# Ledger of designs, part 58: peptides against a protein of PDB entry 3WG5

Target 1, 218 residues: chain A of PDB entry 3WG5
Amino acid sequence: LAKNIVYVAQIKGQITSYTYDQFDRYITIAEQDNAEAIIIELDTPGGRADAMMNIVQRIQQSKIPVIIYVYPPGASAASAGTYIALGSHLIAMAPGTSIGACRPILGYSQNGSIIEAPPKITNYFIAYIKSLAQESGRNATIAEEFITKDLSLTPEEALKYGVIEVVARDINELLKKSNGMKTKIPVNGRYVTLNFTNVEVRYLAPSFKDKLISYITD
Target 2, 218 residues: chain A of PDB entry 3WG5 as posed
Amino acid sequence: LAKNIVYVAQIKGQITSYTYDQFDRYITIAEQDNAEAIIIELDTPGGRADAMMNIVQRIQQSKIPVIIYVYPPGASAASAGTYIALGSHLIAMAPGTSIGACRPILGYSQNGSIIEAPPAITNYFIAYIKSLAQESGRNATIAEEFITKDLSLTPEEALKYGVIEVVARDINELLKKSNGMKTKIPVNGRYVTLNFTNVEVRYLAPSFKDKLISYITD

## One batch from the design tools (peptide; made by RFdiffusion4, then SolubleMPNN)

Design b1_p12_3_s4 (from b1_p12_3, 7 letters changed)
Fold by OpenDDE base, seed 3:
Structure b1_p12_3_s4 (fold): chain B 218 residues (1-218), chain C 218 residues (1-218), chain A 12 residues (1-12)
Amino acid sequence: as target 1 above (218 residues)
Amino acid sequence: as target 1 above (218 residues)
Amino acid sequence: SDGVILEVIGAG
């Protein structure tokens, strides 16, 4: 029986293999409880592409809807964070957040300058991000421009352009606005209508390991 | 008697000599059981050209149809993976996957920059990838552009351009859509019409060795 | 063909 439970967990910082572990842990807990959904409060400047792709896969393999919520105000789903969002069942943003800036890079030089990714890699991620958008019925043109123009959007712009589904100030408003929405990608092969009527919100705390690694990488 | 069996096996990660061993093992098992086909769920960023060419040969020598299925969503048949796909009897892609980016390189420098392949090598692989496309009746122009433009495609683009044969969300949809299709290359010297009516799907698990190597290479 | 790599590394 689907419990009227919505999990909320925070993922903040650089996207790494550890971030994958966090996603996996959080989603697994929510799956085990047959939660209606899990909301991931995301605040990231980006990170590793490999970790990002694994996270997207993990989300897409979820037995429950995974909602990416760019939160709190001042947060971003930048670069890898945008891909993760586009790979999710629903995207929400708080006012004062941003999404985009998805141009791949190889890293930073000692002076902090960007080492550009070769066209090979850039083209790969263009196709990849477009496919995420297309699969989710989101704006693939804008998704491409997140790379080609390094575009960043406000929540209102992202909503207007069909990149995201919800602008919400807090969890309660998110639940209210997303209630009755269909997931933008399937859950176990089918699109699910979110039911957030009479839900219990459960917050998942980071594990000790999660806290430690976040502390080291910050 | 051809058994109404379809094998499914996953190959994920970098294309190496070990990947060849995986292909060989999986195909051999399916051959021994006179399977209708084997579906290889492929997710690869690419890898070694030598291993790739061996894998293509192994596929082409298969006694049964080998279907490359770029799966799950978020996966890719990138670089070497594209060659492998083009060398196969049928290509399918899940939504949210990509194919392409086939420009040869010699490796990466210490700073992560690509070491370009000399024109001799690039031209070799242009001819090679075009031949794979031509032999399989797929778009040889796009195949060349996978190298010359380092092009990457979405499933929908790849289907539209005649690079792949099927876009399918899962194995069941793949079987449904590919039922009645002819293999794009011969099986034992003849083009085979796929018959996926009343098939039993059998999943092949990675061997212990396969798991170990995947773990080390991740 | 030895030493030739057909790979995408990725980017953040």
Scores: peptide ipSAE 0.041, ipTM 0.308, DockQ to the pose 0.115
Fold by OpenDDE base, seed 2:
Structure b1_p12_3_s4 (fold): chain B 218 residues (1-218), chain C 218 residues (1-218), chain A 12 residues (1-12)
Amino acid sequence: as target 1 above (218 residues)
Amino acid sequence: as target 1 above (218 residues)
Amino acid sequence: SDGVILEVIGAG
């Protein structure tokens, strides 16, 4: 039986294989406790596409709803972060955050300029991001434009265009607004109606390993 | 003899060993051409401390002035980016950019929370960032607060507090404002007066490898 | 592993 627990965790920085480990650990904890949901406070400039795809898969395989919350103000779900958000059960953004800028690049050249992905790769990610949007009932046209126009949106724009589901200033407002919403993708094959009535909010802390890796990688 | 050339290159994204390769390549090109300076347009959320330290060392060993320019608007020299900037010959920021948030972390835990660095590591980086500030004649108190308070500054604040040297909207304004300035650290053992009178601006492009790596790692 | 980078160069 589901406990009236909502977990909140933070993921900040570049999307890497380590970020996957964070998602996996957080979701696993929340699954084990039969939480109503986990909210991941996301602040990322992007990162590796392979790690991103693995994270999306891990979210999609979650036994509980995973809510991506672009937070705090000034944070972004940029590039890979947008894909992750679009692959999640619900997207929220705080005022002053952004989402988008999803153009795949091969990297940065020695002079710091972006190396554009070849059309084949760009088209692959266009198809992929559109699939995430379509599967989640979100705006696939805007999802494509995140790549083709390198578009970035405010929370209000993203909500307006049907990219995200909630604009919220904090966790309490997020819980209030998302209460009674259906997940945008299924949980264990079923769309879940979120029940945030009388929930215990539990914040998850990073492990020592997580702290060490970010020190080494930050 | 120095050519009236200023190189401009962009470095965007997480600071990694690959970012070091970019810095090395860009600076090497500019050195080979006896450029007056290279401007690195920097936009980074941070990254690996080891890579950061190597980049700082590479900048300090440069045969030409390396100017870090936090650009475009919305960009940041966050965390590792701040260290890199403080280790450079001149720092500029565009309006709407930020610098700071330098608290070392060990990583992110499985629940996405930041794993704080132990006091020993934090103190190491406090000493390190202060040394960069002191060596460059920049505000060491603010440099420390970038860690201890996780402080982030606007360009105007950073200029006011003596963290950076220039606020500029674009490369042309940067060149105009920085013309006649002395480098904040020595070049080949000497503080250089920048001469941006009648300079050719050359933009460096990312290599195919750089594009590929960012695609593979992005 | 070298993967496609989906990174926004700019902080939002």
Scores: peptide ipSAE 0.036, ipTM 0.361, DockQ to the pose 0.148; fails the geometry check
Fold by OpenDDE base, seed 4:
Structure b1_p12_3_s4 (fold): chain B 218 residues (1-218), chain C 218 residues (1-218), chain A 12 residues (1-12)
Amino acid sequence: as target 1 above (218 residues)
Amino acid sequence: as target 1 above (218 residues)
Amino acid sequence: SDGVILEVIGAG
């Protein structure tokens, strides 16, 4: 019986245009192979809002479910990572990870101090993050507070508040717990029930280019 | 046989917090009565982005289909109105109406000149409008061009390009043409097939408060 | 707080 394939890929570090390219590549591979889903193991401190929005859009356009998995323990879906997660078909977190801290900033001053975003920009991102939460049936109030209070949550809190769908220690537990769940956003215009019975897990490695750019940005 | 109810309400003028209150009230009434849908006859030159986003969110959270109908002939879903339409379950336009012109601005100078939004804000709304289009299976390229080219379309063009779903001269034609269509975004997590067979049309009037505020803002 | 305005610019 042809095993359904679940792809797993890692995205780590700052959210940039390069991160978009990684998402695009990974999702495209999974789409081409008609995977049951792709799981993106995400660990990010945040990054660029433009890249984030493009990533969200790429996820929303995916022909297959894209599961954002904040992993490994110690990882975060911070700021831009939270937006990405909220734009995805399913959010999972490993114990010992965090999500939130979504306050937009304009950058850092020469002394390393944060340059605050003007209220207009902040309010825009409040509206945006609330839209992502609402569209996915997730807690829009908490999503707002990710900005207004710069709130960070544990997986258990995030689950409790209806921000995320799964807490899982590893891919195997994630697959077990998410099996039979419906996607929180549509895939090709339909809410898809995840079928992770008899799946083969395939790990995607970074491309040579992906490896090279990580060396330049680190 | 209990006729399914379709509510019709009019929203005219600038998009403001007051417009949000109107949307909320109208949709709430329709939800409470388990209407088959609500049709919002929209005529707007645009307005506030914050109010627009809240309206989009309210539509997306609706328990019933919200159909944005650019009506009557001569009306527009300009700027903020386009965003609202793209966030809705179905877009219809009457012949002789327009949609588009979505360029964000910061305001008007004392001399009446437009204060342009910085590229960051413009790019943000490009991403946002594209997301609305994509989430609803509508033409995201055209949605972008509503901003980048400040593009305005006729109903026939908008239909042709897959921006809207229906061109209709009146409510009766709208109901006829949209009968059997699926919503472009989910209702309570499901794409709903519209059933306008044997429907009763009920018009909602502005509240006393709605009438009062229209006098203050005009 | 002056939000971003989305209005029709100059459909002259």
Scores: peptide ipSAE 0.028, ipTM 0.301, DockQ to the pose 0.076
Fold by OpenDDE base, seed 1:
Structure b1_p12_3_s4 (fold): chain B 218 residues (1-218), chain C 218 residues (1-218), chain A 12 residues (1-12)
Amino acid sequence: as target 1 above (218 residues)
Amino acid sequence: as target 1 above (218 residues)
Amino acid sequence: SDGVILEVIGAG
């Protein structure tokens, strides 16, 4: 029986247009191989909202399940990372990771102070993050509080509050725990039941361009 | 018997000149009351290096022990926060928090890409973070790796590797576990054995200015 | 275009 393929790729660092390119490339590879899913090991402090929204859209347009896995321990899906996770088919977190802190800002002043987003922009992202939570059947109140209270959650809290679906220490535990779970959003118009029985795990490495940009942006 | 006072204050958000003012104010209050210690509940993604260095210096000049407590769960002492922690008299972390990711950058480009610090600056901060670790008897190799490998650690790992001293779920557990511990750096030229027996915990709130700046910078 | 940043600022 042809082993179902699960791809694993890492996206680390700031969410930028290059992060979109990484998501697009990784998802495209997994789509081309008709993979059971792709797991994105995500570690991000956040980044650009435009890139984030494009990434969310790319995930939602995926022909295969995109699992966001906040990994390794110590990693975060902070700010833009939370939106990306909430826009995905399944969210997993490793113990010792975090999710949340989603308040939008305009940037940083020369003195490193945050330039606040005007209420109009904040309200836009409140609506946006709530929509992602609602569409995925996740906790929209907590999603809002990621902005309004600058809330950050542990994996256990995120699971408890219905923000995420899995707490897993590693890829093997993730596959085991998520086996038989339904995607939280549709894949090609249908909720997919994940089948991680007898899967081949394939790791995707960053391209040279990805590495260079990571080097420039890290 | 006069209860020993322990102050608890929260510092959340970016490390800026205003964060220095918060540290200075909180420590000064605790110094004035001859507190046994002040616990700073720290949740920061990082911030300005200049502000960070001033904060470290302010902590080192403290007349009382300054305990950095990465709290609550989901919080981080990221980047500048790690330096601050390493410069403190005792580091505690709540389960589900993180420490590390200390690579210096010059800022962000218009496209949100990180502007890398030149090697000269990176090397400066490597030397600086190693000095903080060495002075406090903490793991200087890991401190370096917070920069060179952009390493992030869980509380358990940070404890295991000798970066931090305490993992504690709350203030009460922190006080219990740190009771009888020696400060990792001197207080007024002497290593202090913490005495948290029969202590009164006093919480310090942000000033109006602190709240406004937090609002502006959050 | 001053893009909205959804970032937990890593210390630069």
Scores: peptide ipSAE 0.075, ipTM 0.359, DockQ to the pose 0.200; fails the geometry check

Design b1_p12_4_s1 (from b1_p12_4, 7 letters changed)
Fold by OpenDDE base, seed 5:
Structure b1_p12_4_s1 (fold): chain B 218 residues (1-218), chain C 218 residues (1-218), chain A 12 residues (1-12)
Amino acid sequence: as target 1 above (218 residues)
Amino acid sequence: as target 1 above (218 residues)
Amino acid sequence: MEGIEPISFADK
């Protein structure tokens, strides 16, 4: 039986192998407690493609709904963050956040300029991001344009174009608006109707390791 | 005027953005002191492609010869480490080390299995690793086979096949054997003859940040 | 052995 508990955890910074460990830990805790859902407050400028793909897979294998919430105002789900969001059960954004800008890069040159990915790589990620959008019933054309046009969207635009499901100022508004929504992808092979009536919100703190990694990457 | 100084520094663990910072710091110190060369004692199982490419570029832009030394016995220049070595001015290996196994992966699945890279990505890295081998006058066929066959070589095999330049048990033997060798790639547009006669060996210690990162990634 | 991990996405 799902407990009337919703977990909330923050993931901030670059998407790396450490970010995968954070997602895995947070989702595992929420799964073990049979939570109604977990909300991940995401603020990322991007990161590693492998870590991103592993995170998407971990979300897809979750025994509970994983909600990506681009939060707080000023945050972004940029690049790798957009893929993670598109792979999740529900996407929410706070006002003043952004999503998109998903062009793959090989890195930065010494002068700080972007090294463009070869067309072969770009086309791979176009196919991948479109698959995530299609599987979740989100706008696959916009998903492609996140790469081809390096498009970034506001929450209002993303909602309007069918990229995301919720615009919410805080966790309470998110819970209120998403109550009764179906997950955009299955949970254990079934689309789940979210039930946030009388839920207890529990915040998961970063581990000491998570804090240390964040301190080093800043 | 080059000082009769050779710097030695250790880089151990996964190739990441932090590893780039280590390479940059170490090479910069050696450049500022007009060292005859820097030896990087490399022990890596692999890591990020972007960080690897940036490290290769940083080595290629070095004002002094950068020698990659796979050390100590038991160490490897695996995956990303092989690319870094092939991009360097001279490669040395200690007995009981290995080089190769360069198949690009998308990461690890939840069960720990390797997610294979799509053919498009594999072909990109084949072209890239072959370019590094060709530019350095090293065996481009073996460089390709590091990917296509996931080939790993001993120091003796790598020397025999023209992948590396030196097999050495320690820094003293390395300096002795590499004395009078030409760099395999240019330093500031010129191939340099290494002069290790009466050199002072100076060891660079990891920064506190380097130690902290290593502690977190272990 | 960690293979060459693929592409980074632009950190803005």
Scores: peptide ipSAE 0.033, ipTM 0.466, DockQ to the pose 0.800; fails the geometry check
Fold by OpenDDE base, seed 2:
Structure b1_p12_4_s1 (fold): chain B 218 residues (1-218), chain C 218 residues (1-218), chain A 12 residues (1-12)
Amino acid sequence: as target 1 above (218 residues)
Amino acid sequence: as target 1 above (218 residues)
Amino acid sequence: MEGIEPISFADK
């Protein structure tokens, strides 16, 4: 019996237009191969709102399930990463990771203090993050509190509060636990039941361009 | 005598696809109004290489002079910001600003250490930054050292070493000092002599979308 | 080099 394919790719660092290009490339490869899913190992402190929104849209337009996996231990889906996760077909977290801290800021002042976003912007993102949570059947109250309280959660808390679907130590445990789960958002208008029985795991590496762009932005 | 227009716009924070959209919007407005120039008040710690390259290309395609002004005091044109500056028609810096630190990195490790780019990537950006410096008649040796030594310069050093063209405390001093200077790169294939005699300064504000995107990425 | 200060929600 031909093994279904699950792709795994890493996205690390700030969420920017290049991060969008990475998501787009990786998801496109997985789509072209009719993969069972793609797992994105996400480690981000945050990033640009526009890039985040574009990534969310790209995930929502995916022809296959996109699983956001906050990995490895010590990684975060902070700020923009939380929005991306909430926009995905399934969220997993490794032990020792975090999610949340979604308060939009205009930046940092010269003294390193956060410049708060004006209420209009904050309210926009409250509405946006709540919409993502609601659409994905996740905890919209906690999603709001990611902004209003700048809340950060452990994997266990996030699971307990219905923000995420899986806590997994590694890809194998993730595949095992998510096998038979339905996507939290539709794939091509349909909620898909994940089939991780008899799968081949394929790792996607950053392109030379991806490595180059990551190199300049750091 | 009708006053020539000089636009001033602020770009702050990380260099991303949205930063490109801001550059594109601001330059387009200034182009449409046949402005004498646009001054971009730049304050960036760096960002994405792709966004940076796109911004450089957008500046090089501008129908009017684009002046990168590292402003206010305390601001930086760090990493990606240096490339953008080197790709511009004129670079100015306020006292107490910095330029440089262009070593491409793949990101940060879990311990917060910089993940260095592989030599192939570093060499690509060395060639790229040297090309920008050479094309703009700026110090290509220092441009290389921005990468190889992760060099950062003060405005006075950058001026002294031929990296930048102007040190100015404010827009008025910038206009005064840059009046009669030639662009360091061509505008529509021609080196333009800046005419800041009898100019009206127009400030461009971020769009609501710009503010929103800045809010989500911070 | 990611001195990309995203509009990073929680960069710190």
Scores: peptide ipSAE 0.036, ipTM 0.299, DockQ to the pose 0.263; fails the geometry check
Fold by OpenDDE base, seed 1:
Structure b1_p12_4_s1 (fold): chain B 218 residues (1-218), chain C 218 residues (1-218), chain A 12 residues (1-12)
Amino acid sequence: as target 1 above (218 residues)
Amino acid sequence: as target 1 above (218 residues)
Amino acid sequence: MEGIEPISFADK
């Protein structure tokens, strides 16, 4: 029986238009090959709101399940990364990772202090993050608190509060634990039950451009 | 008599944190050498608001005059570039360049449509751009209209409306025309009269990192 | 023309 394919790709660093291109490229490859799913190993401190929103939309438009995996240990899905995760079909975290700290900011001042976003923007993103949580059947109260309290959670806390679905040490454990789980949002209008029995794992490398951008942004 | 030094550097592309680093590096070099001024040849379609605000602050904190020169012909100081220019000690434009189009946006949707900024953000940037214009003795009404009407101006129009101070074809004409002009904002608490008599022009090249970023963002 | 994108999330 032809093995179901699962793609694994890495996205690391700030969320930018290039990060969108990475998501789009990776998901498109996996879609074209009719993969069972794509797992995005995500490690981000945050980034641009527009790029984040576009990434969320790209995930929501995916023809296949997109799993956000906060990996490796020490990684985070911070700020924009949390929104992306909440917009995805399944969230997993490795032990020693974090999620949250979603307060929108206008940026950082020269002294490194945060330039606060005006309340209307904060409220916009509160509504937005709550919608992502609600649509995915995740904890909308905690999603709001990621902004209002600038909350960050461990994988165990995030799982406990129903923000994420899986804690896994590696891809193999993720595949094992998520096998038979339903996507938290629809794929092509249907909730998909993941089938990770007898899968082939294919790793997608960043493009040369992706590597170059990561090198520059790191 | 030791010739006064004028530095010239180029900043091209989107305004990002890397653009801030470029401004900081260039201005710092010119400050350390006690240059008469630095001219930044600016060509930008816009970019991040936070980076823009930091660049404006860096210019305002400069120990030497910072001249924003929209150059070469075909270049623009669009959006964030207009704010940066309005925050500078002197603005020059080459014929065939543009300035304006300062409407803040949340970004672009996947289909390329603009995601509108909420009115509070628009109003914040209206207040901000007007303050920059007023502080520099430039046309605050037109600065506001750069947002409210998404106005773009030619060099001749920008000069006519008192948005900019000089139209110049090249660095030599810029130096000639701006010689004896006062800075539009203070340098170390004082308005400086530019002395471009018997100057040595020194060009600062982008760092390897700057070139790499430009290559990736282009 | 790319507008000023006013909103970032904490990236540091």
Scores: peptide ipSAE 0.030, ipTM 0.497, DockQ to the pose 0.838; fails the geometry check
Fold by OpenDDE base, seed 4:
Structure b1_p12_4_s1 (fold): chain B 218 residues (1-218), chain C 218 residues (1-218), chain A 12 residues (1-12)
Amino acid sequence: as target 1 above (218 residues)
Amino acid sequence: as target 1 above (218 residues)
Amino acid sequence: MEGIEPISFADK
């Protein structure tokens, strides 16, 4: 039986292989304790496509619901963060956050200009992001436009367009609003109704390694 | 006048934006001191294309010769490392090192399998790596095969095929062998003859940040 | 051996 425990962890900064390790660690802890869900407070400008895809896969393989919560105000689920969110069981955003800007790039030139991805890459990620949206019953047209138009949305817009499920100011409001919602993707092959009645919130701290990485990436 | 100073610095691990910062810092120090050259002891399995391209550009913009030295024995200039090498003023390899394996990938799946890059990406990097080879008067056919065949070469093979300029066991042998060689690309618009007669070798230590990154990436 | 990971998403 799922314990009335919800884990909360923070993932901040660029999406890298280390970010994957964070996701894996956090989800694993929550799985081991048979938590009702884990909420990942996400604040990312983007990052690596491979790490993103691995994170999406790890979320999809989770034995418990993984809620991506774009938090705090001022945070973003930009670029890779949008894909991760779209691959999750539920997306929440705090007021004053953003989601989108998913145009794949080869990177930044020395002058800070974007090196555009070849059309094939762009098309690959269009197909990929659309698949994530479709699989989760989210707006695949907007998902495509996150790339084709480099679209960024407010929480209210994202909710309105069916990209996300919850706008919440904090964890308590998130739990309250998401209680009784079904996961947008399956958990172990089943769509799960979230049960946040009388839950214990447990915060996961970053590992020493995580802290060290964050200090370097900031 | 160039001082009889040669800087030596180590760059190890994945090619990232932090690696760019290392290159920039090291080259800048050597430029500021008007060094005869900087030798970058390179050991990399590869990394990010953007960082690689920026590093190549930074090398090409260097006011002094930048020698990429694949070192120590067991080290590689793999993937991104090969591009960096091909973009440099001189390539050296220690015995027991390797260069090549430049096939672009989208990354690794969770199972460790390679996610292949779309053909357009592959072709882009084929064109790019060939341009680096051509610009430096190195073997563009082999440069292409580093991608198309995922070719890896020994130092002796790389030298034989005209990919690299020097095989050297250590810095002293490198200096001895490269003395009087012309840079394979211009320095400030001119091909420079390296002068390593009676040079002072100065080792640059990694910054605290560099050490911290290396500890995390290993 | 990490190949060229060409695809970053724009870190804005």
Scores: peptide ipSAE 0.031, ipTM 0.463, DockQ to the pose 0.834; fails the geometry check

